Peptides against a protein of PDB entry 3T6J. Designs and how they scored, part 46

Target 1, 375 residues: chain A of PDB entry 3T6J
Amino acid sequence: PIVESYIGFIESYRDPFGSRGEFEGFVAVVNKAMSAKFERLVASAEQLLKELPWPPTFEKDKFLTPDFTSLDVLTFAGSGIPAGINIPNYDDLRQTEGFKNVSLGNVLAVAYATQREKLTFLEEDDKDLYILWKGPSFDVQVGLHELLGHGSGKLFVQDEKGAFNFDQETVINPETGEQIQSWYRSGETWDSKFSTIASSYEECRAESVGLYLCLHPQVLEIFGFEGADAEDVIYVNWLNMVRAGLLALEFYTPEAFNWRQAHMQARFVILRVLLEAGEGLVTITPTTGSDGRPDARVRLDRSKIRSVGKPALERFLRRLQVLKSTGDVAGGRALYEGYATVTDAPPECFLTLRDTVLLRKESRKLIVQPNTRLE
Target 2, 372 residues: chain A of PDB entry 3T6J as posed
Amino acid sequence: PIVESYIGFIESYRDPFGSRGEFEGFVAVVNKAMSAKFERLVASAEQLLKELPWPPTFEKDKFLTPDFTSLDVLTFAGSGIPAGINIPNYDDLRQTEGFKNVSLGNVLAVAYREKLTFLEEDDKDLYILWKGPSFDVQVGLHALLGHGSGKLFVQDEKGAFNFDQETVINPETGEQIQSWYRSGETWDSKFSTIASSYEECRAESVGLYLCLHPQVLEIFGFEGADAEDVIYVNWLNMVRAGLLALEFYTPEAFNWRQAHMQARFVILRVLLEAGEGLVTITPTTGSDGRPDARVRLDRSKIRSVGKPALERFLRRLQVLKSTGDVAGGRALYEGYATVTDAPPECFLTLRDTVLLRKESRKLIVQPNTRLE

## One batch from the design tools (peptide; aimed at target 1 E11 A83 E207 R267)

Design b2_p18_5_s3 (made by RFdiffusion4, then SolubleMPNN; from b2_p18_5, 8 letters changed)
Fold by OpenDDE base, seed 1:
Structure b2_p18_5_s3 (fold): chain B 375 residues (1-375), chain A 18 residues (1-18)
Amino acid sequence: as target 1 above (375 residues)
Amino acid sequence: SVEVQESSTAPAGAYYPD
């Protein structure tokens, strides 16, 4: 078997300022079959980057072909085990030197092991479809998230000599119609400028890229889905995201007005964007469970994903990228924190829904190190 | 032990909460 490993100060999710990495490491075995799908995705990456909702001037000047591998993790040392990884975490290095993507396939598989009777917040008619396609949809989402999410976009920079990596006279901000008015100066980074929102904001951008590009037939074809299967994978991917946005409320602390998990905050933001789109795309309905206690149902109208969801996500994702590229912290914070705000305002009453989420919380799943052998 | 969250399309650094 092909063995991969890494070790070091890598992820900064436990740092409120997004600066200090925690020490982690893994040992994993390459899953050849799934890696082949990611290799095909890499081969299409340069073309797929053009499908993202920003002008080429906001994309990397040169495409650097990354590695992408699916891994079955044998051991992982850290505060948590990710389903995917994009490294390095420095945007400057990603732009100039390239990056590597990995999907931890067996971590995803563990997450899929939910019993139908314990699956919360879904309509009964969606449960079987969700169970069937959750795995495949996660593979698609993780692939897009890592490769085309974290792997996309340009930071506008003025170097120490005063030179710009963009043409100040010709590059236009697609949101304002004006010339670029802000950028990263020498020594400024994504994390240093966006600080407390940097990690969650970037995860939100990457998740949004996944949802947006999973609508592209070529993406589904790469993963082996066509026709009705492709549409079901799309539906379940979007359904999973809006459900995750509800589940995310577990990781909000009302007393501190704080989010404890960057990815969950990101998913809540996406839920808010899709709810704002209206037109019956997403509906969250409080209910009463069979036990007489509060429950809820999330509904996603499949027929409105492309007509309502995609345009809403397009606008939002473009704004995320433009604000990131220009280093507009004030605009970025206003946008992101606005969607990340949790109140009890109708119709959603998110603080009340949070109580329901906590009430319906499943027992903690434990990841146990597997044994492996050659036979 | 690491808690596995159901919806963990976890990119780089998607730590499951302790």
Scores: peptide ipSAE 0.030, ipTM 0.644, DockQ to the pose 0.121
OpenDDE base, seeds 2, 3, 4, 5: peptide ipSAE 0.028, 0.042, 0.024, 0.027; ipTM 0.594, 0.705, 0.662, 0.618; seeds 3, 5 fail the geometry check

Design b2_p18_5_s4 (made by RFdiffusion4, then SolubleMPNN; from b2_p18_5, 10 letters changed)
Fold by OpenDDE base, seed 3:
Structure b2_p18_5_s4 (fold): chain B 375 residues (1-375), chain A 18 residues (1-18)
Amino acid sequence: as target 1 above (375 residues)
Amino acid sequence: SIEVQESSTAPAGAFYPD
């Protein structure tokens, strides 16, 4: 078998300022059989990047073919085990040197098993479909999130010699219609500029790329889904995201006005974007459980994903990228913190819903490191 | 990275071809 590993200060999610890496390491074995779909995704990556809702001037100048493998983790040392990884976490290196993607296949496999009776916040009619397609849809989401999420977009930079990596006279900001007014100067990075929102904002961008591109027929084909199955995978992927946005409230601390988990904050932001789209796309309904205590249901109108959801997500995702590319911290913070704000304002009453989420919270689960052998 | 929103108690098996 092929063994992969890394070790070092890698992920900055635990740094309040998004800059300092946590010491992390893993040892894993390549699952060649499970890597084939990701190899096909890589083969289509250059074309799929063009489907993202920003001008080519906001995308990387040169496509660098990345590596993407499915890994079965033998040992993981860190505060949490991800489902997928894109490294390095430096945008300049991603642009100039390339990047590596991995799907942690056995981590995903653990997440696939769901007991129907314990599945919270879904309509009964959606539960069986959700259980059936959660795994496959999440494979799609992981692939898109890493490869085309974290692996996409350009930072506008002025180097130490004063040279720009973009044409100041011809590149137009698609949101303002004006020339580019801001960029990253020498020594500035994504994390150094966006600081407290950098990690969650980037995760939100990557998750949004996943939802947006999973609507593309070529993506579903790459993962082996056609016809009704493809539509069900799309539906469950979007349903999983809006459900995750509700579950995310567990990781908000009202007293500190703070989020404790970057990915969950990102998922809440996406939920807010899709709720704002209106037209009955997403509905969260407070209910009473069989135990007589508060509960809730999330509904997603399948028929409105393309007509209502996609345009809303397109506009939002473009704004995220433009603000990232231009280093517009003020605009980026205003946008992102606006959607990340948790209040008890009607109709959603998110603080009240948070109480419901906490009430329905499952016991902490443990992930145990496996043993393996050659036979 | 992307994280799973919730974990399960199901065992994760894998086949490791050379």
Scores: peptide ipSAE 0.201, ipTM 0.642, DockQ to the pose 0.039
OpenDDE base, seeds 1, 2, 4, 5: peptide ipSAE 0.080, 0.102, 0.135, 0.077; ipTM 0.698, 0.693, 0.705, 0.690

Design b2_p18_6 (made by RFdiffusion4)
Pose (drawn by RFdiffusion4):
Structure b2_p18_6 (pose): chain A 372 residues (1-112, 116-375), chain P 18 residues (1-18)
Amino acid sequence: as target 2 above (372 residues)
Amino acid sequence: FAGSYDDLAYPSGPFVDP
């Protein structure tokens, strides 16, 4: 459509429980030139789902060209203006017929060297160069194969299923599936507090995982003297964001104040656990003399160590999502999402530095439409 | 679930007539 639109109580992020949605609405025009560079990603999107760490039976049944667009925003009502979105928010529809992927083009043109804290004098160079371009990649993957992948196991009214039980097996355990989503049950209704952050974490992780693929970069025009940097800046940005996320964690209440930031911290911790000197947090000192930190990500070890930690992670997340296993999901997540002062990082002590170097986001003014 | 991406996203502002 020339004009793209949508509205209702949709994103569930701000419900302390995680079920009730917050009202919003938007009207934006579809840009053509930048969209083809996405519709391309849609065309070849079919294959990639099978590259995911879980078998094809643990994925959605068919596939689709649901849609991927680039929208110049006219009116976005509500609390915030996301860079990209995958909707509608009903999973059943995501599997049965389809969903949509939205990359807002003109919001980006808004959001783009001393404020590059927790990086090094190198790094921030590659950051300034490849942040913008890589942003499209991470968004495309986050939206398309982030939430586009995965399958829910639901018990329909009768004792039957939405799938064949005897032929489905859990790779982690080896047994046959003993858990699932029953009638009326949904992602938020079960995982609740964690559902948003958990699902986002999965999406961003698939983001990096498939951001390691030559094809996708060929779609975005990255290869050779190019294919490096963008991938690096992407991962580096992910680990740095994992560091900045401490600001949005409330230690007193042992509570996270956001899904994205928390998810990013979780991915950071998983990478730190992979060890092998791939990632480091250094309690440095800024030129101003105050405290500071430098995030060190060895790029040569990306495929040899980091990737395994990823596909193992995604495999577990997805496995526990399909069967709807809350116990394992939490135990696997809230354990990763835990914030403590234990070394050789001391995140409780780092958080202060994160708050000192903290940033306050900007404001996006919007135009109106007068009737003549 | 409605997945969204928030990196480089900001809050909305007031409406201004052009």

Design b2_p18_6_s1 (made by RFdiffusion4, then SolubleMPNN; from b2_p18_6, 10 letters changed)
Fold by OpenDDE base, seed 3:
Structure b2_p18_6_s1 (fold): chain B 375 residues (1-375), chain A 18 residues (1-18)
Amino acid sequence: as target 1 above (375 residues)
Amino acid sequence: MTLVVTDGSYPVGPLVDP
């Protein structure tokens, strides 16, 4: 339909246990022109899913062609306005019944508006490139995040009748080399089982899928990028992610050892993964601003994205998926919380960097919802 | 149709305003 809407208990980000949905709703209008690129992505989705770094046995058995539409939001009621949505939020339903993707186009457009002088934590020589390609790279990231992130992977399930949706004798865990030892029982869901880490963990998986697949030439071609432009889009997408990982520290509360935003926690985790990869891929350097107060710079070595970044992300992303598929909460929590831990240990000194992030924080954006007019 | 941001900056991503 030209007018899209939903209302109800949708997102569980505000539930400490990640299970109870917040009541929200929106009304939006389809942007047909902007939807075309996402339709092309959908057309390639089945093939692109095969590029993800897990065995086919850990992917959905049947590809269900989803809708993907760009929407201009007229009204949104909720605690936060997303750039993209993948619904329903139930993995079992995504596997068996399908899903719908939306990009909130006018929300993205607002997010793209950044003044160069206010752009924090980037090197001066990256700022113009960042401003130029942030929008296009973000479109790529959102598309991949929703469609191939949230829309990918299989949960191993034993149903109420005792039947498995996988072959216990032949399916091998690629991380352990052993047969599958754990799965979701009847009535267990991703959210109910992984609870406090479920939302952020899933966002981290989806963001990682975006970074990983944006390296694929076919993806860039779908969005109309080739040659130097494609490489710049890749670079800015990765640069944006590592920058976001630093900015994420705003949403960490040291006194409570708690994260207040699932997506930002996810981005911090990705930053930690890429920092761990080493070899000069990512560098965070404390500096002094022109005002004499603490500042910082994030550097990403473009030449090492494929050679260092991709393999690190591949291993991490595979582990995320395997642990998710098998319902291995202990392993998943150990992995994810390990990367989500914020300390002041050198060399990064993240708690100190957090102070810098807070110092450089701009006022919260207030999004005012539009009126419609005839043009 | 375009939303208006009155002030400030926010990291870009799947969630613009938490």
Scores: peptide ipSAE 0.023, ipTM 0.613, DockQ to the pose 0.076
OpenDDE base, seeds 1, 2, 4, 5: peptide ipSAE 0.019, 0.019, 0.019, 0.020; ipTM 0.572, 0.612, 0.592, 0.585; seeds 1, 2, 5 fail the geometry check

Design b2_p18_6_s2 (made by RFdiffusion4, then SolubleMPNN; from b2_p18_6, 10 letters changed)
Fold by OpenDDE base, seed 4:
Structure b2_p18_6_s2 (fold): chain B 375 residues (1-375), chain A 18 residues (1-18)
Amino acid sequence: as target 1 above (375 residues)
Amino acid sequence: MTLVVTDGSYPAGPLVDP
């Protein structure tokens, strides 16, 4: 078998400042069959990047074809096993040297094991559809998240010699209509500059890219979905995200005003964006479960995904990218922390909902290291 | 950077505030 591994101080999710890497390592086997799906996505990546809601000047100057491989993990040493990976983590290296994507296939397989009776916060009418399409939709999301999420966007940089990697005279900020007013100085990185919000902010951007681009017919076609199936995959992907935003409250500590998981914080932010869009797109309704205890239901209006959801996400995603590209920490923090704030304000009453989420939470899954065998 | 599973079963990062 083809074996892949990496080891070192890689991910910074456990650093309060988002800068110091946690020691991590894995050994995995390449799944050739599953890798073929992602290779098709890579083949379309250059074109799909143009569909993202920012000017080409805010995208990488040159598309560098990445690798995308599906891996079956044999051993993983770290604080958590991801579903997908994009490396390296330095944006400057991504845009100048390239990057690699992986999907941890056997991790995804474990994640797909959902029992209907344990599926919380969905309407009964959505549960069967959700169970059917959760896996496939998540494959789409992972591919987009890694390849076109983490793999997209440009940082504006002034190097140690004073040279810019963009034309100061011609590049226009699409949000302000003005020339670029801020950038990264020599030695500044995404993580060092945005610090406490960097990891979650980037995950939010990547997740948003997934939701946004999954609406594109070419993406669904690449993954083998057409017609009604494609629409169901889209619906379930978006439904999964808004549900995840509610589930995210488990990872918020009110007493410390702290998020304990960057991806879940990101998903909560996306939920807030889609709720803000209004027009009946997303509804969270407190209910009483069959056990007489608090429960909740998340509804997503399928008919409003394109008309209401997409424009809202487009605007938000563009703002995320522009603020990231320009190194506008003040603007970025204001935007992101605004959506990441958890209060008990009506109508959502998120702190109250958190109690419901905690009441309904499932036990954390334990992953056991697999074995290989000769057959 | 990584993507964790949607239900948070495999969180990357601290599980408890320091």
Scores: peptide ipSAE 0.037, ipTM 0.702, DockQ to the pose 0.176
OpenDDE base, seeds 1, 2, 3, 5: peptide ipSAE 0.024, 0.021, 0.020, 0.023; ipTM 0.626, 0.634, 0.645, 0.612; seed 1 fails the geometry check

Design b2_p18_6_s3 (made by RFdiffusion4, then SolubleMPNN; from b2_p18_6, 10 letters changed)
Fold by OpenDDE base, seed 4:
Structure b2_p18_6_s3 (fold): chain B 375 residues (1-375), chain A 18 residues (1-18)
Amino acid sequence: as target 1 above (375 residues)
Amino acid sequence: MTLTVTDGSYPAGPLVDP
């Protein structure tokens, strides 16, 4: 078998400042069959990058074809096993040297095991569809998240010699209509500059890219979905995200105003964006469960994903990218922390909903290291 | 950068406030 591994101080999710890497390592086997799907996505990546809601000047100057491999993990040493990975983590290296994507296939397989009776916060009418398409839709999301999420966008940089990696005279900020007013100085990185919000902010951007681009017919076709199946995959992907935004409240500590998981914080932010869009796109309704205890239901209006959801996400995603590219920490923090704030304000009453989420939470899954054998 | 599962079952990062 083809074996892949990496080891070192890689991910910074456990650093309060988002800068110091946690020691991590894995050994995995390449799944050739599953890798083929992602190879097709890579083949379309250059074109799909043009569909993202920012000017080419805010995208990488040159497309560097990345690797994308599906891996079956044999051993993983770290605080958590991801579903997907994009490396390296330095944006400057991504845009100048390239990057690699992986999907941890056997981790996803474990995650897909959902029992209908344990599926919380969905309407009964959505549960069967959700169970059917959760796996496939998440494959789409992982591919887009890694390849076109983490793999997209440009940082504006002034190097130690004073040279810019962009034309100051011609590049226009699409949000302000003005020339670029801020950038990264020599020695500044995404993580060092955005610090406490950097990890979650980037995950939010990547997740948003996934939702946004999954609406593109070419993406669905690459993954083998057409017609009604494609529409169902889109619906379930978006539904999964808004549900995840509610589930995210488990990872918020009100007493410390602290998020304990960057990805879940990101998903909550996306939920807030889609709720703000209004027009009946997303509805969270407190209910009473069959056990007489608090429950909740999330509804997503399928008919409004493109008309209401997409424009809202487009605007938000563009703002995320522009603020990231320009190193506008003040603007970025204001935007992101605004959406990441958890209060008990009506109509959502998120702190109250958090109690419901905690009441309905499932036990954390434990992953056991697998074995291989010769057959 | 990584992506965790959507239900948070396999979270990467801290699970408890420091």
Scores: peptide ipSAE 0.048, ipTM 0.711, DockQ to the pose 0.177
OpenDDE base, seeds 1, 2, 3, 5: peptide ipSAE 0.033, 0.027, 0.032, 0.034; ipTM 0.702, 0.695, 0.705, 0.707; seed 2 fails the geometry check

Design b2_p18_6_s4 (made by RFdiffusion4, then SolubleMPNN; from b2_p18_6, 9 letters changed)
Fold by OpenDDE base, seed 2:
Structure b2_p18_6_s4 (fold): chain B 375 residues (1-375), chain A 18 residues (1-18)
Amino acid sequence: as target 1 above (375 residues)
Amino acid sequence: MAGVVTDGSLPVGPLVDP
């Protein structure tokens, strides 16, 4: 088998300032069959980047074809095992030198093994569909998240010589209609500027890219889904995200007004964006479980994903990118922290919902490191 | 950057995927 590995101070999720990497490493085996799907996605990446909701001037000047591989993890050493990885984590290197993507396929497979009777917060009519398509939809989401999420967008930079990597006279900020007024100076990075929100903000951008681009027929075709199956994959992907946004409340600490997990914070932010879109797109309803204790149901109106959800996500995602590209920390923080705020304000009453989420918390799935055998 | 991460609070790395 083809073996891949990495080791070092890589991910900064455990650093409150998003700067210091945790020491981690893995050994994995290439899944050739799944890798072929990601190779097709890579082949379409340059075209799909043009579908993202920002001007070409906010995208990389030159697409650098990345590597993308599906991996079955044999050993992972670190605080948490990801479903996917995009490296390097430095935006400047991503845009100038390129990047690599991996999907940790067997980690995803374990995550998808949900028993119907234990599946919380979904309508009964959605459970079977969710169970059927959670795996495939998540493969799509991870592929888009890594390749076209983390792999997209341009940072506006002024180098040490005073030269800009963009035309100051012609590039227009699509949100303001004005010329670009802020950028990264020499030595400034995404993490150094956005600090405490950098990791979660970037995860939110990447997740949003996944949701947005999964609506594109070419993406579904690449993964082998057409017709009704493609629509079901889309629906379940969006449903999973809004459900995840509710589940995310587990990782909020009210007493400290902070989030303990960057991806879950990101998913909550997306939920808030989609709730704000209104028009019955997303509904969270408190209920009573069969045990007589508090419960909840998340409903996503399938018919409104494209008409209501996509435009809302488009606007939000564009703002995320523009603020990131221009290094507008004040604007970025205001936007992101606004959606990341958890209160008990009606109609959602998120702090009350958090109590329900905690009450309905499932036993944590444990990942046991696999072994290999020669047959 | 990683798409989905398991909770690092436990030694055995519980899945944080909903």
Scores: peptide ipSAE 0.030, ipTM 0.690, DockQ to the pose 0.203
OpenDDE base, seeds 1, 3, 4, 5: peptide ipSAE 0.029, 0.028, 0.027, 0.029; ipTM 0.710, 0.712, 0.727, 0.710; seeds 1, 4, 5 fail the geometry check

Design b2_p18_7 (made by RFdiffusion4)
Pose (drawn by RFdiffusion4):
Structure b2_p18_7 (pose): chain A 372 residues (1-112, 116-375), chain P 18 residues (1-18)
Amino acid sequence: as target 2 above (372 residues)
Amino acid sequence: HIAGDVYDNDEAAKALAE
């Protein structure tokens, strides 16, 4: 459509329980030139789902070209203006017929060297160069194969299923599936507090995982003297964001104030656990004399160490999502999402520095439409 | 599900939503 639109109580992020949605609405026009560079990603999107750490039976049944667009926003009502979105928020529809992927083009043109804190003098160079371009990649993957992948196991009214039980097996355990989503049950209704952050974490992780693929970069025009940097800046940005996320964590209430930031911190912790000097947090000192930190990500060890930690992670997340296993999901997540002062990082002590170097986000003014 | 960062809106957009 020339004009793209949508509205309702949709994103569930701000419900302390995680079920009730917050009202919003938007009207934006579809840009053509930048969209083809996405419809391309859609065309070859079919194959990639099978590159995911879980078998094809643990994935949605068919596939689709649901849609991927680039929208110049006219009116976005509500609290915020996301870079990209995958909707409608009803999973059942995501599997049965389809969903849609939205990359807002003109919001980007808004959001783009001393404020590059927690990086090094190198790095921030590659950051300034490849942040913008890589942003499209991470968004595309986050939206398309982030939430586009995965399958829910639901018990329909009768004792039957939405799938064949005897032929499905859990790779982690080896047994046959003993858990699932029953009638009326949904992602938010079960995982609740964690559902948003957990799902987002899965999407971003698939983001990096497939951001390691030559093909996707060929779609975005990255290869050779190119294919490096953009991947690096992407991962580096992920780990840095994992550091900045401390600001949005409330230690007194042992509570996270956001899904994305928390998820990013979790991915950071998983990478740190992979060890092998791949990632480091150094309690440095800024030129101003005050405290500071430098995030060190060894790029040569990206495929040899980091990727395994990823596909093992995604495999577990997805496995627990399909069977709807809350116990494992939480135990696997809230454990990763835990914030403590234990070394050799001391995140409780780092958080202060993160708050000192903290940033306050900008404001996006919006135009109106007068009736003549 | 939202992909990427989310940026703040002005008071006009918030009032419209209400």

Design b2_p18_7_s1 (made by RFdiffusion4, then SolubleMPNN; from b2_p18_7, 9 letters changed)
Fold by OpenDDE base, seed 1:
Structure b2_p18_7_s1 (fold): chain B 375 residues (1-375), chain A 18 residues (1-18)
Amino acid sequence: as target 1 above (375 residues)
Amino acid sequence: GVAGEVYPTDERSIALAK
């Protein structure tokens, strides 16, 4: 088998300042079948990037073909096991040398091992479909998230010599219709400018790319889904995201007005965007469980994903990218923090829902190192 | 440039939230 590994100070999610990496490492075996799907995705990446809702002037000038592999992890040392990884974490290396994407396939499988009777916040008529397609839809989402999410977009930069990496006279901001008025100066980075919202903002952008592009028939075809199966994968992917947005409330601390997990904050933001779209696309209904205690149900109208959801996500995703490209921190913060705000305002009453989420929280899963052998 | 990122599982999310 083909073995892959990495080790070092890699991820900084546990650092409140987002600077210090934690020591992490894994050993994994290549899953050839799933890797082949990701290779096809990579082969289509340049074309798929053009489907994103921003003009080419806001996309990278040169496409660097990344590596993408699906891995079955044998051992993982760290604070938590990711489903997908995009490395390296250094911007300069990503720009000059490219990047590698990995999907930890068997980690995803473990995450999906939920009993139907314990599956929270879904309608009964969605549970079987959700259980069936959660895995496949997550593969799609992870692939898009890493490759075309984190792998997309351009930062407008003025270098030390005063030269711009874009034409100031011809590049137009699609949101304002005006010329570009802000950019990154020498020494400024995404993290340095957007600071406290940078990680979550970027995760939100990547997740949004996943939801947006999973609607593209070519993407589903790459992963081997057509017809009704493709539609079910799309539905479950979107359903999973809106459910995740509700579950995200666990990671919000009301007393500090603080989010403790960047990805979960991102998922909550997406939920808010889709709720704002209205028209019955997403509905969260407080209920009473069989135990007489608070519960809730999330419903996504399948028929409105393309007609209502996609346009809403398109507008939001474009705004995220434009603000990111132009280094517009004020605009970006206003947009993102607005959607990330958690109140008890009706109709959603998110603080009340948070209590429900905490009440219905499942026990932490234990991930046990597997054994493997050749026979 | 874009910082290095991971897509977390629920387990990772919980662990990182501590």
Scores: peptide ipSAE 0.024, ipTM 0.602, DockQ to the pose 0.125
OpenDDE base, seeds 2, 3, 4, 5: peptide ipSAE 0.022, 0.024, 0.024, 0.024; ipTM 0.585, 0.610, 0.598, 0.606; seeds 2, 3, 4 fail the geometry check

